# Peptides against a protein of PDB entry 6J54: the designs that were tried, part 141

Target 1, 223 residues: chain A of PDB entry 6J54
Amino acid sequence: NENLFASFIAPTMMGLPIVTLIIMFPSLLFPTPKRLINNRTISIQQWLIQLTSKQMMAIHNQKGQTWSLMLMSLIMFIGSTNILGLLPHSFTPTTQLSMNLGMAIPLWSATVFTGFRYKTKTSLAHFLPQGTPALLIPMLVIIETISLFIQPVALAVRLTANITAGHLLIHLIGGATLALLNINTMTAFITFTILILLTILEFAVALIQAYVFTLLVSLYLHD
Target 2, 42 residues: chain B of PDB entry 6J54
Amino acid sequence: QFQFTGIKKYFNSYTLTGRMNCVLATYGGIALLVLYFKLRSK

## One batch from the design tools (peptide; made by RFdiffusion4, then SolubleMPNN)

Design b2_p16_5_s2 (from b2_p16_5, 12 letters changed)
Fold by OpenDDE base, seed 5:
Structure b2_p16_5_s2 (fold): chain B 223 residues (1-223), chain C 42 residues (1-42), chain A 16 residues (1-16)
Amino acid sequence: as target 1 above (223 residues)
Amino acid sequence: as target 2 above (42 residues)
Amino acid sequence: DLLEKVRQLLLEYLRL
C-alpha cells in the first residue's frame, strides 16, 4: 500500500522542496512570442489558446473579458501539470488537495465578491430561483446558500479525485501486468492492453479536468 | 411584466427586486432567531 | 477512535 501511494508523496531532495520547481516547469513550455510569424510549435500553441479563449469568453461581456488572461493561464497551468504528471515517476501537484483548494478558494471568492460588487441585486437574487412557492422560500434560500459554499470544495475535490484516481488505476493495472508476466502471458497481455487504453483515457481526462475547472470558474463569474 | 400589489410587490419570487428582498428577509429572520436564542441563554 | 482516524486521514490528505 505504501508503494502504491509513493508517487503522491511530495518529493524532497536533501530537505529542499522540489515541488516548487515542478510547479514552475510548465511555464517554460509556453514561451512568449516575439515575432509576427512564429515557429510552428508556438503558432500551434497560440492557435489553441485563441480557440479556447474565444470559446470560454463568448459567454462574457466586456467586463467579464477582463478575466481572459487569468482563465487562459489557469487552463494552461492545470492542463500542462496534469499531462506532465502522467509521465513515469513524475509528481503531479494537482493530486494534492491543498494545491487545488489553494486555487479554487481564491478564484471562487474573487468571482463571488466581484458579483456582489458590480451586480449586488442580481447576486442576492441568485439565492432564490424564479417562480418558487412562497412557503419554500426560506428553506430554498438556505439550501442555495449552502450550495454556494460547497462550490469551491466541489471544484477542488473533483480535480483532485479524478487525477488521483487515474494515477492509482494506472499503478494498479501496471502492477498487475508485472505480476501476471510470470504466471500467464496471455492474461498479462490483456491487462497490458487495458493499461494502454487507460493511459490514453487519462490523457483525455487530464485535459478535460483542466477545461472543466476553468469553465466552472468562468461560469461562476458569469452568474 | 408581473403586476403585483401590496406585500407581493416587494416580496415575490418573480421580480429581481422581490427575490432580493426575500433573500434579505430570510437572512434577517435567521439572524434575529440566532440573536434571540443567544440572548435567551444569558 | 474511528472519528479520530478519519480526522487524521483527512488532515494528512489535506496536508494542513
Scores: peptide ipSAE 0.132, ipTM 0.775, DockQ to the pose 0.019
Fold by OpenDDE base, seed 4:
Structure b2_p16_5_s2 (fold): chain B 223 residues (1-223), chain C 42 residues (1-42), chain A 16 residues (1-16)
Amino acid sequence: as target 1 above (223 residues)
Amino acid sequence: as target 2 above (42 residues)
Amino acid sequence: DLLEKVRQLLLEYLRL
């Protein structure tokens, strides 16, 4: 069991936390544009950022659109870290619940406080769904209040669980493939095919989880 | 369009103001209950 | 003791 979770241990070198460098590494993949017409890679990146920004910020007003930079940086960070985490022998910081809570709690609190600051009446009204029978109002308000506080936890756990589960599956199937190479080559080939399909799926999951995390933060901001 | 009269004007689950008042009333009630039990126990 | 066990498990999982 120790071997299964060995890849999720925060790496250190001579007692120094190299995790900090790993977290900062994705920022090097996104250089700032300097020309009107940049390189192909930068142009594609900027195009993707523009598309995602337009899609995600379409639901926000002018005040909400001020969060565009933060939300786009968030999705790029999580997406890049998740994709890089699928490389062999790599450490994925987003598999750590502490990391994801560190992102989720401040962002959630900021969105909640922003909501109460600018839309106090609407924010308070969201604790009671429209059309609720009068007898259910107290209980439903309590449930909705609890639901609010579960949001940052659910946001962090969702990302952690999905990325961790994907890595575990890749590890298990990969280990099974290697073990079967000397036992039954045909079966090993089948498991290897499954591994390839799974890795392709995990690339999609990596991007989807980045999108969902950012989208939910955006939705909390929208109220 | 909703037209409420009496107490339903202030406490309803359909209007924004009504929902807000219901939430505030619920929190107020819980706060009073907590305060009551706190003062009773000690 | 159960609460402490849960707390320890959470701390271990959170790596705090």
Scores: peptide ipSAE 0.137, ipTM 0.785, DockQ to the pose 0.018
Fold by OpenDDE base, seed 1:
Structure b2_p16_5_s2 (fold): chain B 223 residues (1-223), chain C 42 residues (1-42), chain A 16 residues (1-16)
Amino acid sequence: as target 1 above (223 residues)
Amino acid sequence: as target 2 above (42 residues)
Amino acid sequence: DLLEKVRQLLLEYLRL
């Protein structure tokens, strides 16, 4: 059991948590531009950030666009940590449910509070879908209220489960390929092919989960 | 768009104000029920 | 007993 979950244990050096350094490391990958015409790598990064920013914030009004910096920093952070986590013998902070809840709960509460503060009527009206029969109103309001409180949990669990499951599957299939190399080369080759396809999929999943997490936070803000 | 009269004007599932009032009424009803049971037990 | 085990597993997973 420890062998399977060893990669998910928070690393420490002399009792001091290295997790803080790992969390702060992705910030070094996105330096601030100094020139009008930057290097190719920085220009591509900024171009991608601008494209994602325009796409994500297109659904928001001027007041909602104030959150653009936070949402873009969030997607870049989660995306970078997820991609870096696919490196061999690396630790991914986003595999920890506590980390994801620590992001989901404050962001969700902030969006809900902002909605009630500036758009109180629309926010309260969202507890009752339009066109509901009169007899089903009290039951549906209760269900919608429960659904609201499940949102931060679902947001955190979705990210944690997808990243963790991907890592576990890569480790298991990778271990199986190594074990089968000495038994049957043909089956080992098939398993290795599956491993390659899975790793490509996990790169896509890592980016998609970062996008979905940020998008859902943005949608909650729009509501 | 919608022509409602009487109680349906204030409590409906189509207008924004009507939906808000329905939500507030449901929460108020639940709160009153909780208060009733709390006062009944004591 | 099963509910308590599930609760402990959830708490361990949450690391709260």
Scores: peptide ipSAE 0.128, ipTM 0.784, DockQ to the pose 0.019
Fold by OpenDDE base, seed 2:
Structure b2_p16_5_s2 (fold): chain B 223 residues (1-223), chain C 42 residues (1-42), chain A 16 residues (1-16)
Amino acid sequence: as target 1 above (223 residues)
Amino acid sequence: as target 2 above (42 residues)
Amino acid sequence: DLLEKVRQLLLEYLRL
């Protein structure tokens, strides 16, 4: 059913791609502080950013903490886009696998490259787990190499699948609720309750996926 | 601490240098195999 | 045919 995926089509207005504006829109929701004592909303946002920053950067050394700005911007971007995507009739750019791959591949490559640049011995040694029997070394090195290359794909697919599946479920359950309103009100009420619970879950999933995406990128950097 | 002697000193799965050498040896072996098959086809 | 369908689906999904 092509109609089910209509919400995932990149919107255009007058033939111009409005996707670029949609991608840039979350940046407007996070204004920079201008005063020592900011508004309550800005203060809460800054507090959350500081809290998450401290939590995520705790695992990194001084050199790894240089990536704090990038990682925090990443989590804020993905989180905000995912949350905004749950608004009715909104387009979520993170539902596009191309976008998520566009984020995952460069970040993954950057982390891997950074690892090889600064910790070459350790990075090469990670292809072979410690304590591996001698006979399994070649096979395990190959498997670990394949695992490394699967990381960006898994990172992108995980985010895309979770967000897309959530949106599809909301759409399907919402459509079912509307269809059942005139057929059986009691069943429609049940499906509506499920829809509400699902939407709450998707809000949580939206933030969790943003966190997991950023955390995994950070973890790859730490390795 | 693990004390290895001989070839095990350079190729072991416990030390960092040993693991690195094992990885490099594996990649080198694969590269040589690929090179062998490439040269064999010509 | 299945592999081609999967490939086509992936290409459509990736918009490549």
Scores: peptide ipSAE 0.135, ipTM 0.789, DockQ to the pose 0.020

Design b2_p16_5_s3 (from b2_p16_5, 11 letters changed)
Fold by OpenDDE base, seed 4:
Parts: sequence; C-alpha cells; structure tokens
Structure b2_p16_5_s3 (fold): chain B 223 residues (1-223), chain C 42 residues (1-42), chain A 16 residues (1-16)
Amino acid sequence: as target 1 above (223 residues)
Amino acid sequence: as target 2 above (42 residues)
Amino acid sequence: DLLKKVTQLLLEYLRL
C-alpha cells in the first residue's frame, strides 16, 4: 500500500526540496527563438504554439487576446509537466492538488475579476440563465453563485484526479505484470500489453488535461 | 425584438438588463434578510 | 527465460 503512493511524495535531497527544480525544468525545453529560420524542434514548437493560440483565442476579443501569452504558457507548462511525469522514476508536480489549486485559484479569480471589471452587466447576468421561470430565479441564482465558487476547485481536482489516476493505474498494472511473470507468463504478457496501451493512453490524457485546464480558464475569461 | 412592459421590463429572464436586475434583486433580498436576522438576534 | 528477464528488468527500471 505504501508503494502505491510512494511516487507521489514530493522528492527531497538532503532535506532540500528539489520540487522547485522539477517544476522549473520544463521551461528549459522551450528555448526562445533567435533566428528567422530556427532549428526544426524550435520551429515545430512555435508552430504548435501558434496553432493552439489561434484555436484557443479565437473566441476572445482584443482585450481577451491579451491573455494569449498567459494561456499558452499555461498549456505548455501543464502539458510538458504531465508528459515528463510519465518518464520512469519521475515526479509529476501536477499530481499534487496544492499545485493545481495554486494555479487554478489565481487564474480563476483573475478571470472573474476581469469579467466584472470590463463586462459587469454580462457577468452579473451569467448568474441567471436565459428563460428561467420566474419562480426559480432566486434559487437558481444561488446555485449559479455556488457553482462559480466551485469552479476553481473543480478545475484543480479534475487535473489532479486525472493525472493521479493514470499514474496509479500504470503502477498497478505494472506491478501486476511483475507478479505474474513468475506465475503465468501468458497472462503476464497480456497485462504487459495492456500496460503499453495504457501508457500510450496516458500520454494522450496528459495533453488533453492540459488543454482542458487551459480551455476552461479561457472559457471563464470569455463568459 | 423582446418588448416587455411594466415590471417585466426591469425584471425578466431574457434580456441582459433584466437578468442583471433579477440577480441584483436576489442578492439584495438575501442581504436584507441576513441583515434583518442579524439585527434581530443581536 | 530471456523475455522474462528483459521484461522484469524493464519493469523494474520503469518503477512500476
């Protein structure tokens, strides 16, 4: 049981937290371009950033476009950390709820405050959906208000749960394959195949969760 | 497109202004209720 | 036997 969650413990060396270094490491994978025609890796990265930027920011007006840098950095950070977390003997910072809350709460609050600042009427109107029967208006407004405050929690928990569950599942299936190697080689081969397929799936999940997290932040900004 | 008269003009669930007013009215009502109970209890 | 060893070593390396 202790081995199941051992990979989620924040690593330390000689009492010093190396978590900060792990969190900052993905930034080294994205160097700034210096040439008109850059290396292939940088060009691909820029192309991907541009593509995702255009896709995600298309729903925003000019004022919303100012958030492009923040949102793109966010998706690149979460995506890279999630992908790197799938490496052997790696620690995934995004499995920590504290980290995800640390990202979700400020971003959510910023989007909410910006909404109230520039579009006060629209923001207030979002607490009441259109076409609501008159009798249900007070109750629904309260529910929508509660829903607003649940958004940062849901955002953080979603990311944490998806990444953590994936890691746990890989760990469990991997442990099962090891145990079955000496018991039944045929079943061990089947479980190993499942492990490989699951690992591929988790790579996709890692990117999807980064996208969903950023998209929801963007959506909160828009709405 | 949507023409409301009377109180429906200010409080409706269709127009932006109407929805805003409904929300404000709801919050105001809740605030007044809380204030009433607070002042009554103390 | 070789496949078992390779798989075992791989899984041990992956810390699964």
Scores: peptide ipSAE 0.198, ipTM 0.753, DockQ to the pose 0.029
Fold by OpenDDE base, seed 3:
Structure b2_p16_5_s3 (fold): chain B 223 residues (1-223), chain C 42 residues (1-42), chain A 16 residues (1-16)
Amino acid sequence: as target 1 above (223 residues)
Amino acid sequence: as target 2 above (42 residues)
Amino acid sequence: DLLKKVTQLLLEYLRL
C-alpha cells in the first residue's frame, strides 16, 4: 500500500526538496541565552542540558570531556527531530537510514581513530578480553574485530528501525481505527485506545533513542 | 601484578602489552595466510 | 454520531 509509506517520502515543494529546511528547523527551538536569568523555557532547556551533560561526561576523562559539545548537540538534534516527527503531517529525517548512517559512521570512525591515536596500546588490547585462554585468542580477536565493524551499522539501524517501526505502527493502528469506524464502533474504540497508548510510548521512544545513540557514541569514545 | 617470563612475557592475555602483542600476532598471521593463498595461485 | 465524526476528523488531521 503506497499510503503506508507516503509519510517517509522526502517532501518537495515545486520540485525543490525542503528536507534541508526540516533538518535546520530544530535549531530554532533552542535559542541562545542572553540574560543571567532567562525565561522559563530557556531555563528549563539549560537545566536539561546541564543534567544530561553531567550524566554523560561523568564517565570520561578530561580529554574526553572535550567532546561534550558534540555529544550534547547530537542528543539535542536527534531528540528534537524525533519529537517533531510525531507531529501531524510531519517528516522525520531520522527515519531515513542514509541520514542515520551519515551520523553513525563519521562519529564511530572519529572515536575509533581518536582511541588509536591517544591510547594505541589500550585500543589494540581491547580486541582481546583479559584472561582469555591461549587457544581461544585468535578466534576471539577475529570476533571482536567483526564486532567493532558492526557497531556503526547497529547504531544506525537501531535508531532507524525504532523510529520507523513506531511511525508505521501508528499509521497501521490509525488506519485500522478508521476502517473499523464503519464496521464496529466498539472495536474501533479499543484500537483508538491502543493508538493513544502507542503514541505516548513513541514519545518516550523518541527521547530514549536519542539518548541511547549519543550514549553509545560516548561509550565508544572511551571503551 | 603479573610477572611473566620468557615468551609469556610478550604474549599473554593478562597484561596490556601482552594482549596487544597477541592481537598484532593474530593480524600478522591472517595477513600471512592471505598472502600465501594469493601467491599460491600464481 | 458526532463522536464518530470528530474521531474521523481527528484521525484525518493526524494523517492516519
Scores: peptide ipSAE 0.128, ipTM 0.734, DockQ to the pose 0.029
Fold by OpenDDE base, seed 2:
Structure b2_p16_5_s3 (fold): chain B 223 residues (1-223), chain C 42 residues (1-42), chain A 16 residues (1-16)
Amino acid sequence: as target 1 above (223 residues)
Amino acid sequence: as target 2 above (42 residues)
Amino acid sequence: DLLKKVTQLLLEYLRL
């Protein structure tokens, strides 16, 4: 049972934590453009970033668009780490709840504080939905307040759970496939097919979770 | 446009100002209740 | 047998 979680242990080499290097590695995959006409790979990357940036920032005003760099760096970081985590013998930092909380809590708090700073009236009014009956106002305000504080936790747990569950499932199905190879070849073939399909799904999930995480942070910024 | 008079002008769930006042009133009420129980246990 | 071996090697390589 402990072997199931071996892939989620923070790796160390010679007693030194290499987690820092793993976290920094995705940055090497996105080089900065140096020329007016860049390489094809860099041009494609920049094109994708521009497209996603336009889509993500379309809901924000000019003041909110100041966060474009932060949000785009966030989605690129989470997306790249999630995709790289699907490589063999790789460690995914986003499977660590501490990592995701470390991203979610500051970003959430920053968006909440920004809302209170620049849109105080709207932010305070957000605790009470429009059209609420008078008798339900106190309870609903309390519920909305609790909901606000659950947001960063839900944001972190969602990302952690989805990525971790995917990795665990791939590991379990892979192990089952190996075990069934000598028992029943037909069943092993079925499980192997499921493993392939699941792996493809996890690639999609990896990108979706990055998008959802960034989108929710963006939505909180928009209030 | 909403036409509210009296207390409904300041405390309503439709206008932005009214919603804000309701939220502040709720927090103020909770704070007063907490203070009341804290002072009562003294 | 070859398919089994290849599958085993692949899964071992993937650490699954």
Scores: peptide ipSAE 0.207, ipTM 0.755, DockQ to the pose 0.030
Fold by OpenDDE base, seed 5:
Structure b2_p16_5_s3 (fold): chain B 223 residues (1-223), chain C 42 residues (1-42), chain A 16 residues (1-16)
Amino acid sequence: as target 1 above (223 residues)
Amino acid sequence: as target 2 above (42 residues)
Amino acid sequence: DLLKKVTQLLLEYLRL
């Protein structure tokens, strides 16, 4: 059904791509604080950022804490785009695999290269788990090397699949509700209730996926 | 700390240096195998 | 009937 995937098509206005505007829009929701005591909304935002920052950066040393700005900006960007994508008639850029790969690959490569630059011995040793029997060392090193290269792909696909699947489920249940309106009102009411519960779940998933994406990037930096 | 003697001192899965050497040896071995097969085909 | 109409309009608005 082409109608099912219509929400995932990049929107254009008279042939001009408006995707750039959609990507930039979340930045308007997070203004920079100018005062020691700001407005209530800004204070709540800053408080949330501080809480998430403290939680995510607790595992990092002072050198790793340099990435705090990047990681916080990443989680806010992905989280805001995912939440805004649940609005009616909205387009979520994070449903595009190209977008997520565009974020995952550079961040992953940066963490890997940073590790090899500053902790070369530890990074090389990471390809072999501790306590591995001698006979399994060559095979396990190969597997771990392959696993490393799968990380950016898994990071991007996880985000894309979770957000896309959520959108598809909302559309399918919504379509079923609409089809059942004239067939069975009771069943339509049940499906509508499921739709509401599913939308609430998708709001949670939207935030969780943003957190997981950022956390994994942070974890790769720590390793 | 584990005390290893002989070859196990340099190639072990417990020490950081040992693990690093094992990884390098594995990559070196693979590279040599690839080179061998490439030269053999010629 | 009113509930059905409202539900339909809501679903149409949500592009479902």
Scores: peptide ipSAE 0.098, ipTM 0.708, DockQ to the pose 0.029

Design b2_p16_5_s4 (from b2_p16_5, 12 letters changed)
Fold by OpenDDE base, seed 5:
Structure b2_p16_5_s4 (fold): chain B 223 residues (1-223), chain C 42 residues (1-42), chain A 16 residues (1-16)
Amino acid sequence: as target 1 above (223 residues)
Amino acid sequence: as target 2 above (42 residues)
Amino acid sequence: DVIEQVKKLLLEYLNL
């Protein structure tokens, strides 16, 4: 049904794309602190950012900790866009594979190049797992090389697929609920309950995918 | 620490240097094979 | 212990 995918089309107003406004909107939800003791909402936000920062940057040395701002901004951006995308009639930019590839490829490339620049020996050694039998070395190096190039694709597709699938499922169950309202009220109620549970799950998925995306970027930096 | 002697000192899957050399040797071998087949096609 | 188990499961799922 073509109507299911209508929500994934880039929104336009009188032929002008409003996608740029949608992408920029989450930034308004996270104002910078101006005082030592800020408002409750800002304090909670800063606390969450500090917690996630401490967790993600614990594996990094001082050089890796320079990426903390980028990684925190990334998780906040993806997380906020995913959560806002669950609002009715909203467009989620992260459902677009092009956007996720646009984030994944540069970040992956930056981590890989940073690794080769500062840890050349370790980065080259990463193409061969430790303890590999000598006979399997050439084949395994090739496989690991291919695996490296699949990383940005997997990073983008994972985010896109999880968010898109969740949106589609919400729409399908929502449509089924509406169709069953006039047929059987009991089944409609059950379907509606499933819709609520699914929506709660999608909120969790939205945050988890943001975390996983950022964590994997961080992990590639650590490697 | 693994103590390797001979060629295994430079090409092993346990030491960092050995792993690096194995990777470089693999890429070099592939490059030579590609070059060989390219020249053979002529 | 439960949190650690969940973390282990998540790491396994993520293949980390």
Scores: peptide ipSAE 0.062, ipTM 0.753, DockQ to the pose 0.049
Fold by OpenDDE base, seed 1:
Structure b2_p16_5_s4 (fold): chain B 223 residues (1-223), chain C 42 residues (1-42), chain A 16 residues (1-16)
Amino acid sequence: as target 1 above (223 residues)
Amino acid sequence: as target 2 above (42 residues)
Amino acid sequence: DVIEQVKKLLLEYLNL
């Protein structure tokens, strides 16, 4: 089944990794405005960024607002890469678990360390839920500690699994439609309809996963 | 509000300070256990 | 042997 996973192989040209260029490409899609009244496309982009920024940073105090640039750049990066990955015969860097771990682990560690540095009492208190029976305190603290360390893994795996599964389904259903064109046109039409619905769903999933990833990083910073 | 007396004043699951102390006590206990087994095995 | 194969698959999935 190498054909199924061929789209997930990192592309190279003459031994040079093109993956670096693919990762850098989404930054070109978001130019910085110069005029007071910009083009319609740039204005819409800035408006969307402002709306998402206000929504995500609403849970943070003034100190948490310092992370707004980082979190907004993160959501724009993941969202743009996921959407671009839905193009035919394209490579999505976010399907690589190494890429997502490379984003999740540093951001998670930074939020945890920032929490321990500025809100030590609150951060330590999060290891024990409020109102727990006295006899269950030691075990619950251990479980909560383990849960903390699972957070970056869950963050990376969630993004990777959702994007990868979507790509695989589109590929499989697309291949099935092509195979059924010569067998039964009626069934091919049904599978094609499913493919269209699935692609629309994957567009939504691509944006939702970017939002969830960034939101969870933001929540870890708040807590 | 949460006016506990005795040991419950410092180690409770309702106040912020009490929860912090419980967490620190748990980690300290685990560290002591690990140290005990390490020293026991020479 | 099975554990080693699982380890190999995990490393491949991690792209290490």
Scores: peptide ipSAE 0.081, ipTM 0.751, DockQ to the pose 0.019
Fold by OpenDDE base, seed 3:
Structure b2_p16_5_s4 (fold): chain B 223 residues (1-223), chain C 42 residues (1-42), chain A 16 residues (1-16)
Amino acid sequence: as target 1 above (223 residues)
Amino acid sequence: as target 2 above (42 residues)
Amino acid sequence: DVIEQVKKLLLEYLNL
């Protein structure tokens, strides 16, 4: 029904789309530090960014670590948009597959091209696992090639599906709870409890999906 | 540690160069097959 | 045409 998917419609005001403003809004939540000893909010943010940066960039060499800024900005963007999307009557841009594809395809292509540019032999050799029997080489190379092209689609669909499904489930359970209030208050209380547990889960999913998306992009980087 | 001679030196699944050559050979073979089928109809 | 309708729905889903 229209009410079920109403939260996924791009919001407009006076015929003008405000999606651009919504996408830019998370940037206001992360101000740049101005002091040696910042306030608690900025200090926590910097600490989290530092920890995640150390964890994600530990697998890369110095050349790969140049991507740290972009990857950290990506995880902060996706994470913040996902969390903000859980607010009542808010619009989550990451529920739009077009946006996620718009992020996944360029980042994936950049990682693949950088791999071919700097480590051509290793990147080409990656299409064939070590120790493959000679007869299986052509088939396995084809499979690995297909697997490579599925990567950007998997990134976009994973993020879109997890966030969208979570939002839909919250709306459905919430709607069911309201419908059951006049039918059976006991069952309505049970569904309400499930709704609370689900919302907590969706907060975790929102952060996990941001992390997984960024991590996989980082893992695809062969630098 | 692997020592290969002859064709196995260039086409093997253990060395980096061998794996690369196998991949290139596979793509080349596929390209030739596609080209063959494309030219066969004409 | 069902195919065209599916394509239209797909484009709407992709928000294109």
Scores: peptide ipSAE 0.092, ipTM 0.751, DockQ to the pose 0.018
Fold by OpenDDE base, seed 2:
Structure b2_p16_5_s4 (fold): chain B 223 residues (1-223), chain C 42 residues (1-42), chain A 16 residues (1-16)
Amino acid sequence: as target 1 above (223 residues)
Amino acid sequence: as target 2 above (42 residues)
Amino acid sequence: DVIEQVKKLLLEYLNL
């Protein structure tokens, strides 16, 4: 089991935590353009950010669009960390539940508090769905309150579980391929093909989880 | 579209104000129950 | 023992 989870141990070098540098590394991959006509790579990045920004903030009013910078930075951070985590011998900070809780809880609390601050009536009304029978009101309000408090946990666990499970599968299938190379080359080839397909899937999952995380935060803000 | 009279005007599941009042009433009721049991245990 | 192992796993997973 230790071999399976060795990739999820926070790396340290000479007693110094490298995890801080790893967390900061994705920011270096997105330089700010200084020219009016940017380089092709930077232009593509900016174009992608603009597209995602338009899609993400389309559901928000002007007040909600103030969060555009934070949400875009969040999706870029999670997406970049998840993609970089698929590199060989890389450590993904998003596999750590503590980190994802550290992101989810403040963002969730901020969205909930902003909702209560600016849309108090609507926010309180969200605890009771429209059209609920009168007899079910107390129970449903309790359920909705519990659901509200589960949201940050579900948000964090979803991200951690999906990324961690993907990494574990890649590790397991990779280990199986290496083990099968000496036993049966044909089965090893099949397993290797599965590994390639799985890695492609994990690239997609990495981006999807980043998008879902930011989208859910955005939806909580919209409420 | 909705014509509510009496208590249903203030406590309904259809209007925004009614829903808010229902939520507040439920929280108030729970708080009173918790307070009652807390005071009863002393 | 199982509960303690689960707690250890949870703490390790949480990096606490």
Scores: peptide ipSAE 0.088, ipTM 0.751, DockQ to the pose 0.020

